# Designs tried in a protein design run: peptides against a protein of PDB entry 5OK6. Part 21

Target 1, 215 residues: chain A of PDB entry 5OK6
Amino acid sequence: ELPGLDSQWRQIENGESGRERPLRAGESWFLVEKHWYKQWEAYVQGGDQDSSTFPGCINNATLFQDEINWRLKEGLVEGEDYVLLPAAAWHYLVSWYGLEHGQPPIERKVIELPNIQKVEVYPVELLLVRHNDLGKSHTVQFSHTDSIGLVLRTARERFLVEPQEDTRLWAKNSEGSLDRLYDTHITVLDAALETGQLIIMETRKKDGTWPSAQL

## One batch from the design tools (peptide; made by RFdiffusion4, then SolubleMPNN)

Design b1_p10_5_s3 (from b1_p10_5, 4 letters changed)
Fold by OpenDDE base, seed 1:
Structure b1_p10_5_s3 (fold): chain B 215 residues (1-215), chain A 10 residues (1-10)
Amino acid sequence: as target 1 above (215 residues)
Amino acid sequence: LIPFEDSDWD
């Protein structure tokens, strides 16, 4: 059963626990397609539960690039294409109206950037490869706040590198050259790594030399 | 110059 319209509005839009609540690092937020959300706002503000303004089930179809991998379209803008809701508000709306059949929720995390919290709508998708098998990529998502050390650990895990094997990373830049990722403490953001960028894991030879001609 | 020995980028 749907709550009263005023109760719905207060639960979703209140500044303490609703849409306007402060962002907190590590929390989950959800995208809602803006047209649906505006229809819901009009419905609950109209004061008539039997109104023709009833929004129906949540449908985020216009936010997806494809219905196979459920990737978001590029270039979506908050407040233009979608609204961000905290997990509690999202779960209320889904409980009241439903979500379109077979469509996954668009869950994102709050990240801490220098002097700002942000919902990370677009995590960085890196193409991880080995130096000796560049044709076999593993696509892995990282936060902009993840360290290069995490990228290296993740690459080692994906390629089943033994603990005693020494490894380092290279990034292919826009000019097609390779930049060595020396500092493993900087973030993906600080390293200016981008979605679709090739990251090469180099493994040290048994003789103690590196496959790369550059030391 | 490809930095790796035996890389298919040659």
Scores: peptide ipSAE 0.044, ipTM 0.646, DockQ to the pose 0.233
Fold by OpenDDE base, seed 2:
Structure b1_p10_5_s3 (fold): chain B 215 residues (1-215), chain A 10 residues (1-10)
Amino acid sequence: as target 1 above (215 residues)
Amino acid sequence: LIPFEDSDWD
């Protein structure tokens, strides 16, 4: 049964636990398509549960680029295309109205940047390759706050690199040259890594030399 | 482009 309209409004829009609550790093937030959310606002503010303003099931279809991989469209804007809800508010709405059949929730994490917390709607998708097989990429998502050390560990895991093998990363830059990622403690953001960027894992030879012409 | 040596990593 749906809660009373005033109760719904208070649970979703309450500044302590609803949409306006403070962001906390590591918490999950969810995207809700803006037109659906506006229809819900109109419904609960109208004061009539039998109103023709009933929003129906949550449908985020317009936010997706495809229904195969459920990737978000590029360039979506908060407040224009979607609203962000904390996990509790999202789960309430899903329990009350349902989610469109077969459509996944759009879950995102709060990240902490040097001066701001934000919901990371667009994690960085990197193309991981080995130096000896540039044609075989693994697409992996990373947070802007993830370290280059995590990117390297993830590449090693994906390519089944043995623990004793020494490895390093190169990033292909916009000029098509390769920049070595020397510092593994900096973040993906600090390294200015972008979605679709090629990251090359180089493995050290058994003779102790590197495959690259540069030491 | 940094040339990688063709390492026989077959």
Scores: peptide ipSAE 0.036, ipTM 0.637, DockQ to the pose 0.290
Fold by OpenDDE base, seed 4:
Structure b1_p10_5_s3 (fold): chain B 215 residues (1-215), chain A 10 residues (1-10)
Amino acid sequence: as target 1 above (215 residues)
Amino acid sequence: LIPFEDSDWD
């Protein structure tokens, strides 16, 4: 059942549990399409529950580039294309208005970047490949805050690499050359890895040599 | 030049 309009406004727009709540690392936030959200704002501010301004179900269709993988469109801007709500506020709106049939929630995590918390709307999508089969990629999402060590572990898992096999990563750069990811403790952000970037997992040969030519 | 001997990247 829909609560009173003033109650809805207070539950969604408050600074303790609503839209204005401080970001906390590891928490889930949800995207809401801006037009729907503005329609909801107008509805709850209008004071008439029977108003023609009723927003209907949450519909994020305009935020998606596809309905198969439910990928977001590139270049979406907070405050222009969408608003961010904490999980509690999102769940209230969904319980009150519903979500468009078949649409998944757009859940994102708060990450801690140097000197700022941010909702990571666009995790980094890396193309993981093996050095000996560059045509067979695994697309995997990583946080900008994930370590290169996690990327390596994930690559090993995806390629079913045995624990005794030594592996290392290379990133294909914008010049088309390969940069070796030596430090596994740095983040995806620190390594300047970007969405769509090819990450090559090299596996050490049984003779103890690496497939890569020693430059 | 990709540093891998067996890379179809040539």
Scores: peptide ipSAE 0.042, ipTM 0.646, DockQ to the pose 0.263
Fold by OpenDDE base, seed 5:
Structure b1_p10_5_s3 (fold): chain B 215 residues (1-215), chain A 10 residues (1-10)
Amino acid sequence: as target 1 above (215 residues)
Amino acid sequence: LIPFEDSDWD
């Protein structure tokens, strides 16, 4: 059953548990398409439950670039294209209005950056490859706050590298050269890794040499 | 040029 309009407004827009609440690292937030959200605002502010301003089910279709991978469109802007809601507020709206059939929720995590928390709407998608098979990429999402060590571990797992095998990473830069990722403790952000960037996992040869060392 | 020795030369 739909709560009263004033109750809906207070549950979604409040500063303690609603849209205006402080961000906390590791928490889930959800994207709501801006036009739907504005329609909901107009409906609940209008004070008439039978109003023609009823928003219907949440439909985020305009935020997706495709309905296969449910990837977001590039360049979406908070407050323009979408609104961010904390998990509790999102679940209330979904419970009251429903979500469009077949659409996944757009869940994102709060990350802690130097001096700020933000919802990471766009995690970094890296193209992981092996040095000896550049044609077989694995696309993997990482947070900007994830370490290069996590990228390396993930690459090792995806390529079924045995624990005793030594591996290291190279990033293909914008100039098309390869930069070795020496420090595994720095973040994806600190390494300036970008979505679509090629990350090459080099595996040490059995003779103890590196494939790249003979150049 | 990827500075890996093409393992195809062994």
Scores: peptide ipSAE 0.043, ipTM 0.628, DockQ to the pose 0.262

Design b1_p10_5_s4 (from b1_p10_5, 3 letters changed)
Fold by OpenDDE base, seed 2:
Structure b1_p10_5_s4 (fold): chain B 215 residues (1-215), chain A 10 residues (1-10)
Amino acid sequence: as target 1 above (215 residues)
Amino acid sequence: SIPFEDSDWD
């Protein structure tokens, strides 16, 4: 059953627990398509539950690039294309109105940057490869706040690298040269890694030489 | 050219 319109408004727009609540690192937030959200606002502010302004089920279809991988379109803007809601508010709206059949929620995490918390709408998608098989890429998502050490561990796990094998990372830069990722404690953001960037995992040879050092 | 020769995995 739908709550009263004033109750809906207070639960979703309440500055303590709703849309305007402070961001906290690690919390889940959800994207809602802006036109649907505006229709909901008009409905609950109209004061008539039988109004022709009823928004129907949540439909984020316009935010997706495809219905196979459910990738977001590039260049979406908060307040123009979508609204961000905290998990509690999202779950209320889904409970009241439903979500379009088969459409996944657009869940994102709050990340902490040096001077700001933000919802990370676009995690970094890196193309992980081995130095000896550049044609077999594994696309993996990382937060901008993830360490290069996590990228390296993830690459090792994905490629089934044995614990005793020594490995290091290279990033292909915009000039097409390779930059070695020496510091594993810096973040993906600090390393200026971007979506679609090729990250090469080099494995040390059994003789203790590096493949890249023979060139 | 990416400076990784095909390491002959013997």
Scores: peptide ipSAE 0.052, ipTM 0.673, DockQ to the pose 0.240
Fold by OpenDDE base, seed 3:
Structure b1_p10_5_s4 (fold): chain B 215 residues (1-215), chain A 10 residues (1-10)
Amino acid sequence: as target 1 above (215 residues)
Amino acid sequence: SIPFEDSDWD
């Protein structure tokens, strides 16, 4: 049964626990398509439960670029294309109205940046390759707050690198040259790594030389 | 210059 309209409004829009609540690092937030959310606002503000303004099931279809991997469209803007809701508010709306059949929830994490908490709507998708097999990429998502050390460990794992093998990373820059990622303690953000960027894992030769040093 | 052989990019 749907709660009363005033109760719905208070649960979702309440500044303490709803949409306007403070962001907290590590928490899950969910995207809701903006037109659906506005329709819901109009419905609950209208005061008539039998109104023709009933929003129906949550439908985020317009936020997705594909229905295979459920990737978000690029360039979506908060307040224009979607609204962010905390997990509790999202789960209330889903319980009341349902979610469109087959659509996954669009869950995102709050990350802590140096001066602000932000919902990371777009994690960084890196193309991981080996220096000797550039045609075989592994796409992996990373947070902007993840370390280059995590990127390196992830690359080693994906490529089944033995623990005794020494490896390092290079990033292909916008000029098409390779920048070596020397510091593994800096973040993906600090390294200015971007979605679709090629990250090359170089493996040290058995003779102790680096492939890149022979050119 | 890409520090890996061009033959690995084709």
Scores: peptide ipSAE 0.053, ipTM 0.678, DockQ to the pose 0.344
Fold by OpenDDE base, seed 1:
Structure b1_p10_5_s4 (fold): chain B 215 residues (1-215), chain A 10 residues (1-10)
Amino acid sequence: as target 1 above (215 residues)
Amino acid sequence: SIPFEDSDWD
């Protein structure tokens, strides 16, 4: 059964787990399509449960670019295209109204940047390759707050690199040249890595030389 | 060309 309209409004907007609660790093938030959310606001503010303003099930279809991989459209803007809700508020709305059949929830994490928390709507999708097999990419998502060291470890794991093998990373830049990722302690953000960027894992030869040492 | 020995791009 749906809660009373005033109870719904208070729980989603002004509750301890409402939309306006502080962001906390590592927490899950969910995207709700803006038109649906505005329809819900109008419904619960109208004070008539039998109103023609009933929003129906949550439908995020307009936020997706495809219904195969459920990737978000590029360039979506908070407050224009979607609203962010904390996990508790999202789960309440889903329990009350349902979610469109077959659509996954759009879950995102709060990340900590030097002076601000934000919901990371667009994590960085990198194309990981080996220096000797550039045609076989592994697409992997990373947070902007993930270290280059994590990218390297992830590449080693995906390519089944043995612990005794030495590896290092290169990023293909916009000019088509290779920038070596020397510092493994900086973040993906600090390294200015972008979605779709090619990251090359170089493995040291058995003779102790690097494949790139002839450059 | 990607500057690796034995790279499939040379």
Scores: peptide ipSAE 0.043, ipTM 0.688, DockQ to the pose 0.277
Fold by OpenDDE base, seed 5:
Structure b1_p10_5_s4 (fold): chain B 215 residues (1-215), chain A 10 residues (1-10)
Amino acid sequence: as target 1 above (215 residues)
Amino acid sequence: SIPFEDSDWD
């Protein structure tokens, strides 16, 4: 059952549990397409439940690049293309209006950067490969706040590397050269890793040598 | 060029 319009507004727009609430690292937030949200705002502010301004089900179709992988379009801007809602507010809207059939929710995490919390709308998609099979990539999403150590562990897991095998990472830079990721404690952000970047996992040989030439 | 020895690419 749809709550009263004033109750809907208070539930979604409040500063404690709604859209205006403080961001907290690790919390889930959800994207709502801006035009739908503005139509909802107009509906609940209009005070007439029978208004022709009824927003219908949430439809985020315009935010997606494709309906296969449900990837977001590049370059979407908060406040222009979408609004961010905390999980509770999102679940209220979905319970009241529904979500378009077959569309997944656009869930994102709050991350903590050195001076700011933000919703990470665009996690970094890295192309993980082995040094001896560059043609077989695994695309894996990472937070900008994830460590290079996590990238390495994830690569080892994806390539079924045994615990006793030594591995290290290289990043292909914009110049097409390889930069070795020496420090595994720095973040994906600190390493300036970008979506679509090739990350090469090198495995140490049984003789104790590395496949790469000594740079 | 990728700085791997050719013998490890095949």
Scores: peptide ipSAE 0.046, ipTM 0.654, DockQ to the pose 0.323

Design b1_p10_6_s1 (from b1_p10_6, 5 letters changed)
Fold by OpenDDE base, seed 5:
Structure b1_p10_6_s1 (fold): chain B 215 residues (1-215), chain A 10 residues (1-10)
Amino acid sequence: as target 1 above (215 residues)
Amino acid sequence: APALPETGWD
């Protein structure tokens, strides 16, 4: 059964557990399409449960670029295209109204940046390749807060690199040159890595030389 | 900066 309209509003729009609650690193938040959310606000604020303003099922279709990979459209803006809800509030809305059949929830994590917490709506998608087979990429998503060390470990795992094999990363920059990622302790953000950027995993030769040392 | 593997990474 749907809660009373005032109860719905208080459950979703409060500063403690709802939309206005403080962000906390590692928490899950969910995107809700702005038009649907505004329709819901109008419905619950109208005070008439039988109103023609009933929002129906949550439908985030307009936020997706495709219904295959369920990638978000680029350039979506909080407060314009979507609202962010904490997991509890999202689950309430889904339980009350449902989610459009076949649509995945748009779950995102709160990340800690040096002076701000934010919901990371757009994690970085890197194209991981091996130095000897640039034609076979693995697209992998990383947080801006993930270390280059994690990128390297992930690349090693995806390419089934044995523990005894030595590897290092290169990033292809905007000029088409390769920058070696020397410091594995810096973040994806600190390294200024961007979505669609090619990251080359170089594997050390059995003779102890690096393939790139001949260049 | 090294060239891309297509240019000499063997």
Scores: peptide ipSAE 0.021, ipTM 0.642, DockQ to the pose 0.516
Fold by OpenDDE base, seed 3:
Structure b1_p10_6_s1 (fold): chain B 215 residues (1-215), chain A 10 residues (1-10)
Amino acid sequence: as target 1 above (215 residues)
Amino acid sequence: APALPETGWD
C-alpha cells in the first residue's frame, strides 16, 4: 500500500534523511530519471491519490546507453537528466512504485574530493595492458580517489605478476605519447586519468634493465 | 617520454 502523499513527500524530500541530506563519503546514492521524479513530485504535491499524474514504476531507460552492459550515457547532468537519492529514499520509492522490469538500480558512491563530497556517477574505466602485449587489454573501473598504487596493484593482479617482479605504469596521453606515473601516492584524479585511457604496465627485465630504457 | 610500446619494447 502507498503511504499518504504528504508522508511520501516528507520521507523523500526531508533535509535530514531525504534528497537534501548531507553527503557522506562511502554512502550509496541512486540515480532516478528526472522526468519520472518530476511526475512523482507533481503527483504527491497535487494532494489527490486518484490523480492522472500517478508516475507508475521507476523507469531509468533514457539514462542507459544499452540494456546489455547497463552503461550510463555520457554527459548526463544532475538536476537535468537525473536526481540523486540516498539509499533509504530510493528503497522507499522502489517499494512504493517498483522499478521497470529488468533494469538494475543505478547505485553510486559518495567520494571525498579535496574540497567537496560528491556522488561519483562516472568512475574511471582504464584499459590496462602489458608493455609486451598491447592487444590484450583489461578494462577496470577505478574511483577518481583511488591511488596510482592501487591501479598498479590491480594491474599486477590481473596479469598474474609474481611478487618478485618489479613493475611500473605509463599512461598514454591525448597527444599519443607516454607519461610515466612516478608518484604512486597521487590519485587517479590528480594524475588526470580518464575513461578509455590506455595504462601500460612495464615489467623490469631479469638483467635489471627496463624495456623502455632502450627507446 | 619513450616511444609507444608498439615501436620497440623488447
Scores: peptide ipSAE 0.024, ipTM 0.654, DockQ to the pose 0.500
Fold by OpenDDE base, seed 2:
Structure b1_p10_6_s1 (fold): chain B 215 residues (1-215), chain A 10 residues (1-10)
Amino acid sequence: as target 1 above (215 residues)
Amino acid sequence: APALPETGWD
């Protein structure tokens, strides 16, 4: 059953637990399409439950590039294209109004940057490859706050690298040359890695030489 | 920085 309109407003817009609550690292937040959210605001503020302003089910269709992979459109702006809701508020709205059939929720994580918390709407999508087979890529998402060490571990796992095998990473730069990722403690952000960037995992030879030392 | 090999590494 739908709660009273004033109760809906207070629950979703409550600055302590609703939309305006402080961000906390690691928490899940959800995107809601701006037009739907504004229609909901008008409905609950109107005070008439039987009004023509009823928003219907949540429909984020305009935020997606396609209905196959459910990738977000590039360049979406908070407050213009979407609003962010904490998980509790999102789940309330979904329970009250429903979500469009077959449409997935747009869940994102709060990340901690040096001076700010933000919802990471666009994580970095990297193309992981092996030095000896550039044609077989694994596309993997990483946070900007993830370490290069995590990228390396993920590459090792995806390529089934044995624990005793030594590996290292290279990033293909904008000039088409390779930059060595020496420091595994820096973040994806600090390494300036971007979506669609090719990351090459080099495996040390059994003779103790590196393949790239012959180039 | 090394150039990307056309065929990868040997």
Scores: peptide ipSAE 0.022, ipTM 0.653, DockQ to the pose 0.819
Fold by OpenDDE base, seed 1:
Structure b1_p10_6_s1 (fold): chain B 215 residues (1-215), chain A 10 residues (1-10)
Amino acid sequence: as target 1 above (215 residues)
Amino acid sequence: APALPETGWD
């Protein structure tokens, strides 16, 4: 059963616990397609529960580029294409209206950037490869706040690198050259890594030499 | 900067 329209509005739009609540790092927020959300606003503001303005199930289909991997379209803009809701508000709307059958929720995390919290709608997708097999890529998502050390550990895990093997990373830059990622404590953001960027894991030879030292 | 591995990362 749907709550009263005023109760719905207060629960979702309340500035302390709803859409306008402060962002906190590590919290989950959810995307709602803008047209659906505007239809819901019109419905609950109309004061008639039997109104023809009833929004129906949440349908985020227009936000997805595909229904296989459920990736977002590129270039979506908050307030134009979607609205962000905190987890509690999202779960209320889903419980009241439902979510379109087969669609996953679009969950995103709040990240801490220098002097600002942001919902990270687009995490960085890196193409991880080995120096000796560039044809075999692993696409992995990282937060802009993840360390280069995490990228390296993830690459080691994906390529089944033995604990005793020494490894380091290179990034292919926009000029097509390779930049060595020396500092593993900096973030993906600080390293200016971008979606679709090739990251090469180099493994040290048993003789103690690096493959790249011969280039 | 080292050349792309396609040219000699054996």
Scores: peptide ipSAE 0.025, ipTM 0.662, DockQ to the pose 0.548

Design b1_p10_6_s2 (from b1_p10_6, 5 letters changed)
Fold by OpenDDE base, seed 3:
Structure b1_p10_6_s2 (fold): chain B 215 residues (1-215), chain A 10 residues (1-10)
Amino acid sequence: as target 1 above (215 residues)
Amino acid sequence: APALPETGWE
C-alpha cells in the first residue's frame, strides 16, 4: 500500500534517511533516473493520489549502456541524469512503486576523498596483465580510494603468484609508455589511474633480475 | 619509462 503523498515526500526528502542527509563513508546509495524522480516529485506535491502524474515503476533503462553487463553510460551527471538516494529511501521507493522487471538496482558506495565524501558512481576498471602475456587481461574494479598495494595484491591473486615471487606494477600512460608504480601506499586516484588502463604486473626472475631492466 | 612491448619483456 502506498503511504500518503505528504508522508512519501517527508520520508524521501526531509527524513533522517532522506536525500539531503550527510554522506558517510562505506554507506550504500542508489541512482534513480532523473525524469522518473521528477515525475514522482510532481505526483506527491500535486496532492491528488488519483492524478495522471503517477510515476509508475522505477525505470533506470536510460542510465545503462547495455542490459547484459548493466554498465552505466559514461558521463552521467548527478542532478541532470540521476538523483542519489540513501539505501533506506531507495528501498521505500522500490517498495511503493516497484523496479522495472529484470533491471538491477544501481548501488554505489560513499568514499572518503581528502576533502569530501562522495558517492563513487564510476569505480575504476583496470586491465591487469602479466609482463610476459599482455594478451590475457583480467578486468578488475577498484575504488579511487584503494591503494596501489591492493591493486598489486589483487593482480598476484588473479595470476596465482606464489608468496615468494617478487612482483611490481607498471601503468601504461596516454603516450603509450610505461610508468612504474613505485609507491604502493598512494591511492588509485593519486596515481591517476583510469578505467580501461592497462596495468602490467612484472615478476622478478629467479636470478634476481627484473625483465624490464633489459629494455 | 620503457616503451610497451608487443610481446612482453624477456
Scores: peptide ipSAE 0.052, ipTM 0.740, DockQ to the pose 0.860
Fold by OpenDDE base, seed 1:
Parts: C-alpha cells; sequence; structure tokens
Structure b1_p10_6_s2 (fold): chain B 215 residues (1-215), chain A 10 residues (1-10)
C-alpha cells in the first residue's frame, strides 16, 4: 500500500534522511532515472493519489549500456540523467512502486577524497594482464580510493600467483610507454589510473632477475 | 620507460 503523498515527499526529500542528507564514506546510494523521479515528484506534489501522473515502477533502462552486465552508460550526469538517493529512501521507493522486472538496483558507494565526499558512480575498470601473456586480460573494478597494493593483490589472486613469487605492477600510459607503480600505498586516483587502462603484473624470475630489466 | 614489445617480456 502506498503511504500518503505528503508522507512520501517528506520521507524521500527530507534533508536529514532523504535525498539531501549528508554523504558519509562507505554508505550505499542508488541511482534513479531522472524522468521517473520527476514524474514521482509531480505525482506526490499534485495531491491526488488517483492522478494519471502515477509514475509506475522504477525503470532505469535508459541508464544501462547493456542488459547483460548492467553497466552504466558513460557520461551520465547527476541532476540531468539521474538522481542519487540514500539506501533508506531507495528501499522505500522500491517498496512503494516496485523496480522494473529483471533490472538490478544501481548501487554505488560514498568515497572520501582529500577534501570531499562523493558517490562514486564510475569506479575505475582496469585491464589486468601478466607480462608473459598480454592476450589474457581480466577486467576488474576498483575504487579511486583503493591502493595500488590492493590492485597488486587482486592481480596476484586472479592469476593464481604463489605466495613466494615476487610481483610488481606497470601501467601503460597515454604515450604507449610503461610507468612502474613503485609506491603501493598510493591510491588509484593518486596514480591517475583510468578506466580501460592496461595494468601489467610482472613476476620475478627464479634467478632473481626481472623480465623488464632485459628490455 | 620500457616500450611494450608485442610479445611481452621473456
Amino acid sequence: as target 1 above (215 residues)
Amino acid sequence: APALPETGWE
């Protein structure tokens, strides 16, 4: 059953717990397609629950690039293409109106950057490869706030690297050369890593030499 | 910075 229109508006738009609430690192927020949200606003502001302005179920179809991996389209803009709701507000809307059948929720995390909290709508997708098999990539998603150390651990896990094997990372830059990721404590953001960037895991030889030292 | 050879590092 739908709650009263004023109650819906207060629950979703309340600045303490709704759309305008402060961002907190690690919290989940959800994307809602802008036209649906505007239709909902018009419905609840109209004061008639039986109005022809009823928004129906939440449909985020226009935000997805594909219905296989449910990846977002590139270049979506907050306030133009979608609105962001905190988890509680999202769950209320889904409970009241439903979500289009088969569509997953578009969940994103609040990240803490040096001077701002933001919802990370586009985490970084890196192409992980081994130095000796560049043709086998693993696409892995990372936060901009994740460390290079996490990228290295993830690469080691994906490639089943033995604990005793020594490994390091290289990033292919825009000039096509390789930059060594020396500091594993810096973030993906600090390293200026971008979506679609090739990251090469180099494994040290049994003789103690590095493959890259022969180039 | 080393160039990526097409064959990778040996």
Scores: peptide ipSAE 0.061, ipTM 0.758, DockQ to the pose 0.774
Fold by OpenDDE base, seed 5:
Structure b1_p10_6_s2 (fold): chain B 215 residues (1-215), chain A 10 residues (1-10)
Amino acid sequence: as target 1 above (215 residues)
Amino acid sequence: APALPETGWE
């Protein structure tokens, strides 16, 4: 049974556990398509449960580029295209109205930036390759707050690099040159890595030389 | 291994 309309409003639109709650790093938030959310707002504010303004199931279809990979469209704006709800509020709405069949929830994490918490709607998708096989890329998603060390570890894992093999990363820059990622403690954000950027994992030769050192 | 044309790394 659906809660009373006032109870729904109070459960979703509050500063403690609802939409207005403070962001906390590591917490999950969910995207809700704005038109659906506005229809829900109108329904619960109308005070008539039998209103023709009933929002139906949550449908985020307009936020996706495709229904295969469920990738978000680029350039979506909070408060224009979607609203963000904390996990508890999202789960209430899904419990009350359902989610469109086959659609995954759009879960995102709160990240800590130097002076602000933000829901990371667009994590960085890097194209990981080996220096000896540029034609075989692995697209891997990283947070802007992830370290270059994590990118390196992930690349090693994806390419089944043995623990004794020494590896390092290079990023292809916008000029087409390769910048070596020397500091593995800086973040993806600090390194200014972008979605679609090619990251080359160089593996040290058995003779102890680096493939790149011959240039 | 085919020479990587863009890196020149052998």
Scores: peptide ipSAE 0.092, ipTM 0.767, DockQ to the pose 0.211; fails the geometry check
Fold by OpenDDE base, seed 2:
Structure b1_p10_6_s2 (fold): chain B 215 residues (1-215), chain A 10 residues (1-10)
Amino acid sequence: as target 1 above (215 residues)
Amino acid sequence: APALPETGWE
């Protein structure tokens, strides 16, 4: 059953637990398409539950680039294309109105950057490959706040690298050359890694030489 | 920085 319109408004727009609540690192927030959200605002502010302003189910179709992988369109802007809601508010709206059939929720995490929290709408998608088989990539999503050490561990896990095997990362730069990721303590952001960037995992040979050292 | 050849990384 739908709550009263005033109760809906208070739950979703309440500054303590609603849309205006402070961001906290690691929390989940959800994207809601702006037009739907504005229609909901008009409905609950109108005071008539039988109004033609009823928003229907949440439909985020316009935010997706495709309905296969459910990737977001590039260049979406908060407040223009979408509204961010905390998990509790999102779950209330989904419970009340439903979500369009087959659409996944657009869940994103709050990240901590120097002097700011933000919802990371666009995490970095890296193409992980082995130095000896560049044709077999694993696309993996990382936060800008994730360490290069996490990227390396993830690459090792995806390629089933044994614990005794020594590995290191290289990034393909825009010039098509390889930059070695020496420091594993820096973040994806600090390393300036971008979506679609090729990351090569080099495995040390049994003789103790590195494949790349022969060039 | 090595250019990406077809990685002649044997």
Scores: peptide ipSAE 0.087, ipTM 0.758, DockQ to the pose 0.669

